Peptides against a protein of PDB entry 2AUS. Designs and how they scored, part 22

Target 1, 323 residues: chain A of PDB entry 2AUS
Amino acid sequence: ADIKREVIVKDDKAETNPKWGFPPDKRPIELHIQYGVINLDKPPGPTSHEVVAWIKRILNLEKAGHGGTLDPKVSGVLPVALERATRVVQALLPAGKEYVALMHLHGDVPEDKIRAVMKEFEGEIIQRPPLRSAVKRRLRTRKVYYIEILEIDGRDVLFRVGVEAGTYIRSLIHHIGLALGVGAHMAELRRTRSGPFKEDETLVTLHDLVDYYHFWKEDGIEEYIRKAIQPMEKAVEHLPKIWIKDSAVAAVAHGANLTVPGIVKLNAGIKKGDLVAIMTLKDELVALGKAMMSTQEMIERSKGIAVDVEKVFMPRDWYPKLW

## One batch from the design tools (peptide; aimed at target 1 T205 E218)

Design b2_p13_6 (made by RFdiffusion4)
Pose (drawn by RFdiffusion4):
Structure b2_p13_6 (pose): chain A 309 residues (1-127, 142-323), chain P 13 residues (1-13)
Amino acid sequence: ADIKREVIVKDDKAETNPKWGFPPDKRPIELHIQYGVINLDKPPGPTSHEVVAWIKRILNLEKAGHGGTLDPKVSGVLPVALERATRVVQALLPAGKEYVALMHLHGDVPEDKIRAVMKEFEGEIIQRKVYYIEILEIDGRDVLFRVGVEAGTYIRSLIHHIGLALGVGAHMAELRRTRSGPFKEDETLVTLHDLVDYYHFWKEDGIEEYIRKAIQPMEKAVEHLPKIWIKDSAVAAVAHGANLTVPGIVKLNAGIKKGDLVAIMTLKDELVALGKAMMSTQEMIERSKGIAVDVEKVFMPRDWYPKLW
Amino acid sequence: LRELKEKIEELEA
């Protein structure tokens, strides 16, 4: 997921006018929240659905959604997209996820076999692909390991299968998600407590600084997604419901294939929309016309890059 | 909201 993609510039002269839109990290606090995402450290106990409901209540929001469900007893990274950026969690499906898990073996197994069997579970699995498994600690029947997986991978099922392969059987004692696409345990990871308090600091004490840092621009959700940057003049057509045509492309990532989920960005690096690539990168460069992206969801409001009559 | 804050404190503790 976190492979840095090469950027290819097709129109080296394209410029963006600061009058239109906002750099993503410079939105007025209300707009920042309307188009924000929270990198939330989900506590054990509540369902992911319940956590989102609490967040809507805390932030007095109309809409919100999480990216990748965590079960009630699972803690960790739970991206919660807010308001107008609610559907941006779609951008996380192609990005992977990472967990730290505690596996309790129902029988004694030599460490040698445990490491050897765990390694064999990398690659593909049926229940999804397991990118990597790193054993952190093996203390008796307790195995602590870090695992990277494709989205929708059930870790409980993976541990169960490891138990079968070892014959002794296995139980997942606990699970914590450490990564969900670009969201990880860094300075943006916040708790529900921080969210409530920072909201009070803003609505009661008039200080926006803390609630601002607790909420990320929605563009964070597409950090690991192939991108196509378009001219200012092309933003309006897309923001108004038109698919993206090739003439509007200024630069794009290498490696885009037809059918790939892509993010359409302004030259300010704001998220305009998510869509499916109808052409490859090379075709987008060589061709002068045609639909480059079948737009699935528009995020940018019509007001930022307006059509003037 | 005060009640939810208390609930969250207990939950995260």

Design b2_p13_6_s1 (made by RFdiffusion4, then SolubleMPNN; from b2_p13_6 with R2E K5Y E9R)
Fold by OpenDDE base, seed 5:
Structure b2_p13_6_s1 (fold): chain B 323 residues (1-323), chain A 13 residues (1-13)
Amino acid sequence: as target 1 above (323 residues)
Amino acid sequence: LEELYEKIRELEA
């Protein structure tokens, strides 16, 4: 999520009409909720699906979805996409995750040995999914981006870990315990990050949502519920972006593929097959799609399909049809 | 909803 992407400008003269669309910061509260994502602090106990069902009841919503399952006993960052934004979770499922874990060792190990062995688990690891996983129990590689030991107290090791999506921390801890020769188990786990969502001022509890919804509906105070819900555009901050002309927005909102002439600016390093976010010049999410060209091909070519549009988010009426 | 709110308070306490 923290990868800074260069922005390449193709059309430096392209302007946008300020009367068209609804920028993320200018949505009426009802529309903001319809295109919202909650950075939920999931409590331990309930399933991620139960929590989503509760949010739907609290906020009187027809649909919602989460950005990646947390086990019942696991707390922390659970992005919950609301209503028209529900499908944006597809951008979050493949995103990197961070956890804070408490590992309990089954024997005494010198601190220097703990630190040395845990450092060897940075990089590519081989994992077998747990029995209870919906994923086929095939051996697979996963990336551990970093391991940061926070505290060692005898047999208890508190650590932060950044991992590729679908890395099982329980299995990582089991393998660390085997490498140390004493065995280990996961005592506690909290997710501290899911792509662009982290522990920050946007993190809210279920109790906060109850209170903030009440303040809005009974007292007419919108401020709290507005801050508790992030715009859906937050959920795509980690993706490579393509910004398009106002004249191309309505076509893409109708499900047309993005062609090269519609591109105003784009991120560097897009490869064919990448998931990309199609944005307006006001940073509104129009659609998610699959890149059919690299960044370089999108710069050099005058025509062709740049993005195969897979999921439209923007309503068809926010921008005029200009074709 | 009230039973849900009680349950939420118990889980987040």
Scores: peptide ipSAE 0.217, ipTM 0.877, DockQ to the pose 0.676
OpenDDE base, seeds 1, 2, 3, 4: peptide ipSAE 0.155, 0.135, 0.195, 0.140; ipTM 0.858, 0.850, 0.871, 0.851

Design b2_p13_6_s2 (made by RFdiffusion4, then SolubleMPNN; from b2_p13_6, 5 letters changed)
Fold by OpenDDE base, seed 3:
Structure b2_p13_6_s2 (fold): chain B 323 residues (1-323), chain A 13 residues (1-13)
Amino acid sequence: as target 1 above (323 residues)
Amino acid sequence: LEELYEEILKLEA
């Protein structure tokens, strides 16, 4: 998520009509909810699916989905995409995660040794998925981006860890314990980040959502519920982006593949096969798709399919059909 | 509202 991507401009003269579309900051509250993502502070206890069901009940929604399962006992950042935005969670599933974990050691280990061994777990690690995971229990490599020890109190080690999606912190702690020679288990776990969603002012509880919905429906105060819901575009901030001409928006919104002539600007470093966000010049999410070209190919070529459009989010009528 | 709060509290327990 923290990878800064250069923006390459192909058409520096491309303009956008301010009358077309609904930029994230200009959506009426009902439309904002329809294209929203909640940065939920999941409580410990319920499953991620139960929490999604609760959000649907609280906000009177037909559809919602979460950006990556948290275990029942695990609290913290659970992005929940709403209604028309529900499918944007596919952008969050592969996103990096951060956790704060409490590891309990099963024996005494000098602090210097704890620090040294935990530093060795920064990088590539081999994991086997736990039995409870829907993932086939095959060995796989995962990246640990960083480990930051926050506190060491005897046998209790509090640490922050940034990891590739689908890294199992319980298994990481088990392996750290083995490397220390004493064994260890995960005492507590909180997720502090899921891609672009963090512990910040946008983090809200289920109780907050009850209150904020009440304030809107009974008191006519929409400010709280508006702030509690992020635009779906937040859920794609970490993806490479392609910005398209106004004339290309309606075609993509109808499910047409993005062709090279439609591109105004794009991020550097797109590879063939990457998940990309197709954006308007007003930073509205049109669709998610698979890159069929690299950034360089999209710059050099005059024609061809740039993106295979997989999931359309934008309504067909937000931009005029110009073909 | 109170029923929702109580049900959420039960879910968190």
Scores: peptide ipSAE 0.043, ipTM 0.757, DockQ to the pose 0.433
OpenDDE base, seeds 1, 2, 4, 5: peptide ipSAE 0.034, 0.034, 0.028, 0.027; ipTM 0.749, 0.752, 0.708, 0.706

Design b2_p13_6_s3 (made by RFdiffusion4, then SolubleMPNN; from b2_p13_6, 5 letters changed)
Fold by OpenDDE base, seed 4:
Structure b2_p13_6_s3 (fold): chain B 323 residues (1-323), chain A 13 residues (1-13)
Amino acid sequence: as target 1 above (323 residues)
Amino acid sequence: LEELYKEILELEA
């Protein structure tokens, strides 16, 4: 999410018609909900699935999905994609995560040793998925991006950790405990970040959603519910982007692959096989797809399939067919 | 809404 990507302009003369589409900031409230993602503060207790079911009840929705399971006992950032945006969770599943964890040590360890050993767990670690995971229990590598020790109180170690998707903090703590020689367990866990979603002013509770929905339906006040729901484009901020001509939008919205002539600008560093977001010049999400070329190939080539379109989000009628 | 609030509160407890 924090990777600043350079934007390379391929067509500096490309303009967009202001009458076409619905930019994220200009959607009517009903349409905003249809293309929304909630940055939910998941309470401890319920499953992520139960919480999604409640959001559907609260907001009278047909469909919703979450951006990565939190265990019942784990609180914090759970992105919930709504209605037509539901499939945007595919962008969030592989995204980095941050947690605050409380580790309890099973013996006394000098603070300097705790700090030294925990720093050695920054980088690549070997993990085994827990028994409760639907994932095959094979050993796999995961990246720990950073460990920040917040507090050490005797045997209790509070720390912030940034990790690759599907890193098990419980397993990390177990391995830290083994490395310290005394053993350890995870006492508490909160997720503080899921890709572009973090603990900020956009984080809302289930209670907030009930209140905000009531204010909208009974009092006619849409401001609160509008603020509580982020546009689906937020859920792709961490992806490399390709911006396309207005003339290419309708074709991509119909499920056509993006060809090189349709590209106006793109992020640097796209590799073949990367998940990319196809955007309009108004920063509307058209589709997610797989890059079939690198950034360099998309610049140098005059023709060919740039992106294999996998998931269309934009309705077919937002932009005219210009072919 | 009150029943829903109660259900949410009971699950957070």
Scores: peptide ipSAE 0.026, ipTM 0.658, DockQ to the pose 0.508
OpenDDE base, seeds 1, 2, 3, 5: peptide ipSAE 0.026, 0.022, 0.020, 0.024; ipTM 0.657, 0.626, 0.628, 0.633; seed 1 fails the geometry check

Design b2_p13_6_s4 (made by RFdiffusion4, then SolubleMPNN; from b2_p13_6, 5 letters changed)
Fold by OpenDDE base, seed 3:
Structure b2_p13_6_s4 (fold): chain B 323 residues (1-323), chain A 13 residues (1-13)
Amino acid sequence: as target 1 above (323 residues)
Amino acid sequence: LEELRKEILELEA
């Protein structure tokens, strides 16, 4: 999520009509909600599905979805995509995660040894998914991006950890405990980041949502509920982007694949097979799709399918049909 | 509002 991607301009003369679309900052409150994502502070206790059901009840929504399950006992950052944005969660599933974890050691270990051994777990680790996971129990490699020890108090180790999607912190702690020779278990876990969503001023509780919805519906105050909901475009900030001509937007919004002539600018480092966000020149999310070309191929080629469009978000009528 | 708050607190307990 922290990777700044270079932007390569293919058509420097491409303009956008200000009358077309609804930029994230210009959506009426109802439309903002329809294309919104909540950065929810999930409480400990409920399942992620129960929390999504509560959000739908509180905000009077037909549908919502979450950006990756937190266990009942795990608190913290749970992105919840609303209504028309519900499927944007597919962009968050492969995104990196950060946690703060409390590890309890089953024996006494010198602090210097704890620090040294935990540092060795930065990089590639081998994990087997737990029995409770819907994922096939195959050994797989996962990346630990960083481990930051926050506090060591005897047998209790508080640490921050950045990990590849689908890294099991419980399993990591178990392996650290084995490497220390004493064993360990996960005492507490909080998720502090899910891709572009983190602990910041956008983090809200279920109680906040109740209050903010009340202020809107009964007092006519939109400000709080507007700030509590992020535009769906936030959920794709970590993806490589392709910006398209106004003339290509309606076609993509109808489910047509993006062809090379429709590209105005794109991020560097797109590989064939990457999940990419197709954007308007006003930074509106049109669709998610699979890159069928590299960035280099999209620059060099004059024609061909650049992106296989998998999921459209933009309504068909926001931009005129220009074909 | 109070009923919703109560139900959320019960869910979080």
Scores: peptide ipSAE 0.063, ipTM 0.772, DockQ to the pose 0.438
OpenDDE base, seeds 1, 2, 4, 5: peptide ipSAE 0.053, 0.035, 0.042, 0.054; ipTM 0.778, 0.753, 0.773, 0.765

Design b2_p13_7 (made by RFdiffusion4)
Pose (drawn by RFdiffusion4):
Structure b2_p13_7 (pose): chain A 309 residues (1-127, 142-323), chain P 13 residues (1-13)
Amino acid sequence: ADIKREVIVKDDKAETNPKWGFPPDKRPIELHIQYGVINLDKPPGPTSHEVVAWIKRILNLEKAGHGGTLDPKVSGVLPVALERATRVVQALLPAGKEYVALMHLHGDVPEDKIRAVMKEFEGEIIQRKVYYIEILEIDGRDVLFRVGVEAGTYIRSLIHHIGLALGVGAHMAELRRTRSGPFKEDETLVTLHDLVDYYHFWKEDGIEEYIRKAIQPMEKAVEHLPKIWIKDSAVAAVAHGANLTVPGIVKLNAGIKKGDLVAIMTLKDELVALGKAMMSTQEMIERSKGIAVDVEKVFMPRDWYPKLW
Amino acid sequence: EREFEDFVREVDE
């Protein structure tokens, strides 16, 4: 997921006018929230659905959604997209996820076999692909390990299968997500407590600084997604519902294949929309016309890059 | 609303 993609510039002269849109980190606080995402450290106990409901109540929001469900007893990274950026969590499906898990073996097994068997579970699995498994600690029947997986991978099922492969059986004692695409345990990871307090600092004390840092621009959700940057003049057509045509492309990531989910970005690096690539990177460079991206969801409002009549 | 917030803080702990 976190492979740095090469950027290929097709139109080296394209410039963006600061009058239109906003750099993503410089939106007025209300707009910042309308198009924001929270990197939330979900506490054990509530369902992911319940956590989102609490967030909507705390922030007095109409809409919100999470990216990748965590079960009630699971803690950790739970990206919660807000308001107009609610559907941006779609961008996380192609990005992977990482967990730290505690596995309790129902029988005694030599560490040698435990490490050997765990390693064999990398690659593919049926219940999804397991990118990596790193054993952190093996204390008796307790195994603490870090695992990277494809989205939708049920870790409980993975541990159960490891138990079968060892014959002794296994139980998942606890699980914590440490990564969900670009969201990880860094300075942007906030708790529900921080969110409530920072909201009070803003609505009661008039200080927007803390609630601002607790909420990330929606562009954060597409950090690991292939991107196509378009001209200012092309933004309006897309923002108004048209698919993206090749003439509007300024630069793009290498490795884009037909059918890939892509992010259409302005030259200010704002998220315009998510769509499916109808052409490859090379075809987008060589061709002068045609539909480059079948737009699935538009995020940018029509007002930022307006059509003038 | 204060009671709910306290509840959410306790749950978060």

Design b2_p13_7_s1 (made by RFdiffusion4, then SolubleMPNN; from b2_p13_7, 9 letters changed; failed a check: too like the target's own chain)
Amino acid sequence: MKEFEEEIKRLSE

Design b2_p13_7_s2 (made by RFdiffusion4, then SolubleMPNN; from b2_p13_7, 7 letters changed)
Fold by OpenDDE base, seed 3:
Structure b2_p13_7_s2 (fold): chain B 323 residues (1-323), chain A 13 residues (1-13)
Amino acid sequence: as target 1 above (323 residues)
Amino acid sequence: MEEFEEKIKEIDE
């Protein structure tokens, strides 16, 4: 999520009509909720599905979905996409995750050895999914991006860890314990990040949502509930983006594939097969799709399918048909 | 959790 992607401009003269669409900052509160994502602080105890069901009741919603399951005992960052935004969670599933974990060692180990061994787990690790996982128990490689030891108190090791999606922290701690020769288990776990969603001023509790919804419905104060809900565009900040002409927006919103002539600007480093976000010049999410070309091919070619459109989010009527 | 379940019941009533 923190990788600043270079933006390559193909058409520096492309303008957008301010009367078309609904930019994230200009949505009425009802429309903002319909295209919203909550950065929820999931409490320990309930399942991620129970928490989503509670949010639906609190906010009187027909549909919602979460950006990646947290175990019942695990607290912290759970993105919950609302209503028309519900399927944006597919962009968050492959996103990197960060956790703070408490590891308890089953024997005494010198701190220098703990630090040395934990540093060896940065990079590529081989994991077997736990029995409780719906994922087939095949050995798989996962990336550990970083391990930061926060505190060592005897046998208790508090650490921050950045990982590839679907890395099992419980399994990582088990393997660290084996490498230390004493064994270890996961005492506590909190998720501090899920792609673009982190512990910041946008993190809200279920209690906050109850109170903020009440302030809106009973007192007419929309400010709190508006701030508690992020625009769906937040859920794609970590993806490579392609910005399109106003004349291409309605076609993509109808499910047409994006062709090269529709591109105004794009991120560097797009590869064929990457998940990309198709954006308007007002930073509105039109669709998610699969890149059919690299960034370089999208620059050099004058025609062809640039993106195979997989999921449309924008309503068909926000931009006029110009074909 | 109990206080939260009570507050949800008050919203459903």
Scores: peptide ipSAE 0.011, ipTM 0.594, DockQ to the pose 0.119
OpenDDE base, seeds 1, 2, 4, 5: peptide ipSAE 0.010, 0.007, 0.000, 0.006; ipTM 0.572, 0.543, 0.364, 0.429; seed 5 fails the geometry check

Design b2_p13_7_s3 (made by RFdiffusion4, then SolubleMPNN; from b2_p13_7, 9 letters changed)
Fold by OpenDDE base, seed 2:
Structure b2_p13_7_s3 (fold): chain B 323 residues (1-323), chain A 13 residues (1-13)
Amino acid sequence: as target 1 above (323 residues)
Amino acid sequence: MEEFEEEIKRLDA
């Protein structure tokens, strides 16, 4: 997720009109909410769907969606996309996740053995989705990017784990317990990261949202609710980006596929079939789409469909129709 | 690897 992608400039003379669009930092509060994502600290107890329904009630919203289910008992980072941004959650579903987990061992194991065995679970692991998961129950490989043991207290092992999307930490802990020969279970779990969303100054509670909405509606203070809501563009920071000419923005906002002449700059390492974010030169999200070319093909070719546009976010009127 | 696949089947039983 934190891989800084190189930016390749294809058109160094491309300018943008400052009067067109609404950059993420310059949206009026109502528009900011319409294109917002909350980095919610989900409490333990409620389902992710119940929490989304509460946010909709608190903020008087018609639509919202979450960036990947947390179990009722699991707390922490739940990105909640609002209103017109609701569908940006599709960019967060495949994003890497980080958790802090408390594993309880069912027997005594030397610390050196715990550390050695847990290190063997870094890399590719085989998993099966639990019965309660809406995901097809097929055996599948998942990546464990890292395991960091934070504390070992007898039979209690506190650890940080970075994982590929749809890795089940409960299943991982069970398998670690088996490999240790004593068995184990997940005592506690908190999600500390979901793609670009992490435990930072942007993390807010449901109580914070109640208070901040009150300050806005009753006291006229927008600052708190503005800070509590991130621009939808944050939800695509981890995606490869393609920046387009002002003249291409309105066409893409109407659902036209992005063609090679519309590209100003792009990230290195785009492969055919990748999910990409189409951006303006003001870093506004226009659309998500499927790359139909590699980065190299987008550089070398003068024409053709670069991106199959799957989901438009930008309104059709933010940029003029130049076709 | 094979033993790991069989025991995953037991957890979901």
Scores: peptide ipSAE 0.018, ipTM 0.570, DockQ to the pose 0.015
OpenDDE base, seeds 1, 3, 4, 5: peptide ipSAE 0.006, 0.013, 0.016, 0.016; ipTM 0.458, 0.499, 0.542, 0.536; seed 3 fails the geometry check

Design b2_p13_7_s4 (made by RFdiffusion4, then SolubleMPNN; from b2_p13_7, 8 letters changed; failed a check: too like the target's own chain)
Amino acid sequence: MKEFEEEIKEIDA

Design b2_p13_8 (made by RFdiffusion4)
Pose (drawn by RFdiffusion4):
Structure b2_p13_8 (pose): chain A 309 residues (1-127, 142-323), chain P 13 residues (1-13)
Amino acid sequence: ADIKREVIVKDDKAETNPKWGFPPDKRPIELHIQYGVINLDKPPGPTSHEVVAWIKRILNLEKAGHGGTLDPKVSGVLPVALERATRVVQALLPAGKEYVALMHLHGDVPEDKIRAVMKEFEGEIIQRKVYYIEILEIDGRDVLFRVGVEAGTYIRSLIHHIGLALGVGAHMAELRRTRSGPFKEDETLVTLHDLVDYYHFWKEDGIEEYIRKAIQPMEKAVEHLPKIWIKDSAVAAVAHGANLTVPGIVKLNAGIKKGDLVAIMTLKDELVALGKAMMSTQEMIERSKGIAVDVEKVFMPRDWYPKLW
Amino acid sequence: EREFEDYVREVDE
């Protein structure tokens, strides 16, 4: 997921006018929230659905959604997209996820076999692909390990299968997500407590600084997604519901294949929309016309890059 | 609303 993509510039002269839109990190606080995502450290106990409901109540929001469900007893990274950026969690499906898990073996097994068996579970699995498994600690029947997986991978099922392969059986004692696409345990990871308090600092004390840092621009959700940057003049057509045509492309990531989920970005690096690539990168460079992206969801409001009549 | 917030803080701990 976190492979740095090469950027290919097709129109080296394209410029963006600062009058239109906003750099993603410089939105007025209200707009920042309307188009924000929270990198939330979900506490054990509530369902993911319940956590989102609490967040909507805390931030007095109309809409919100999470990216990748965590079960009630699972803690960790739970991206919660807000308001107008609610659907941006779609961008996380192609990105991977990472967990730290505690596996309790129902029988005694030599560490040698445990490490050997765990390694064999990398690659593909039926229940999804397991990118990597790193054993952190093996204390008796307790195995602490870090695992990277494709989205939708049930870790409980993975541990159960490891138990079968060892014949002794296995139980998942606990699980914590450490990564969900570009969201990880860094300075942006916030708790529900921080969110409530920072909201009070803003609405009661008039200080926006803390609630601002607790909420990320929605562009964060597409950090690991292939991107196509378009001209200012092309943003309006897309913002108004048109698919993206090749003439509007300024630069794009290498490796884009037909059918790939892509993010359409302005030259300010704001998220305009998510869509499916109808062409490859090379075809987008060589061709002068045609539909480059079948737009599935538009995020940018029509007001930022307006059509003038 | 204060009671709910306190509840949410406790749950978060």

Design b2_p13_8_s1 (made by RFdiffusion4, then SolubleMPNN; from b2_p13_8, 8 letters changed)
Fold by OpenDDE base, seed 4:
Structure b2_p13_8_s1 (fold): chain B 323 residues (1-323), chain A 13 residues (1-13)
Amino acid sequence: as target 1 above (323 residues)
Amino acid sequence: MEEFEEEIKRIDE
């Protein structure tokens, strides 16, 4: 997920007016919340939907959404997008995930064999959706990006795994157990990463949110609640970005497609059909959209639709209409 | 086995 994308500059003279917009670091607390994403440590027990409903109650919010379901028994990283940022979760659904899993083997297996077999599960795996999945029971491939064995204690194998979105760790463990010849099951699972959200200093509990909201409302201390909420721009860090002129921002904020003349700089490696984030020169998220051109086409062409704008986030009044 | 099928259903919803 930390793919440093090269930035290609098209207009090295493009300036931005410091009076326009609200950069992620300069939002008043109320506005920061309206465009926020919580890196929640989901407790085991509740559903992801119940947890979102609790956050809405704790923070007195009308809307929120999560960046990909965690099962009730699964703990860890659940991005929860707030209010006007709620729709940013669409950028997180297809994002890679990392988990720490405890696999329990149903028999004794030499450690060297465990290590060898688990390494063979790095790469493309075939998963079969369960009988009860609403998804047509088609065999699907998923990528396992890496498996890191953390600890082996007899029949208990603790490992870190990086996977493509919608990879079932429980199914992976079942297949590993079959390959080992003894069988296995998932004893514990924690999600340690969801795209750009990971276990770091930004990870907060429901209890932290209660306390931090009280400190703000009762004591006037906004610092804790401000730190507990990430700007919505965090939720798109893993996407390829296109930075636009100040003169293009208001049009895109009104739902106009991004045209090539509006581009100041962009990431390398954008393909036609990619989900891209349209940013201001102050790294504010304007919109998400579908690339209609490659990076190369956006560099070489003087005109045309670069991005089909699908979801606008920025208010229409943050930047002036310059048309 | 039956508990296994119900838990996986919730990841796809």
Scores: peptide ipSAE 0.014, ipTM 0.554, DockQ to the pose 0.031
OpenDDE base, seeds 1, 2, 3, 5: peptide ipSAE 0.009, 0.007, 0.006, 0.007; ipTM 0.499, 0.510, 0.473, 0.505

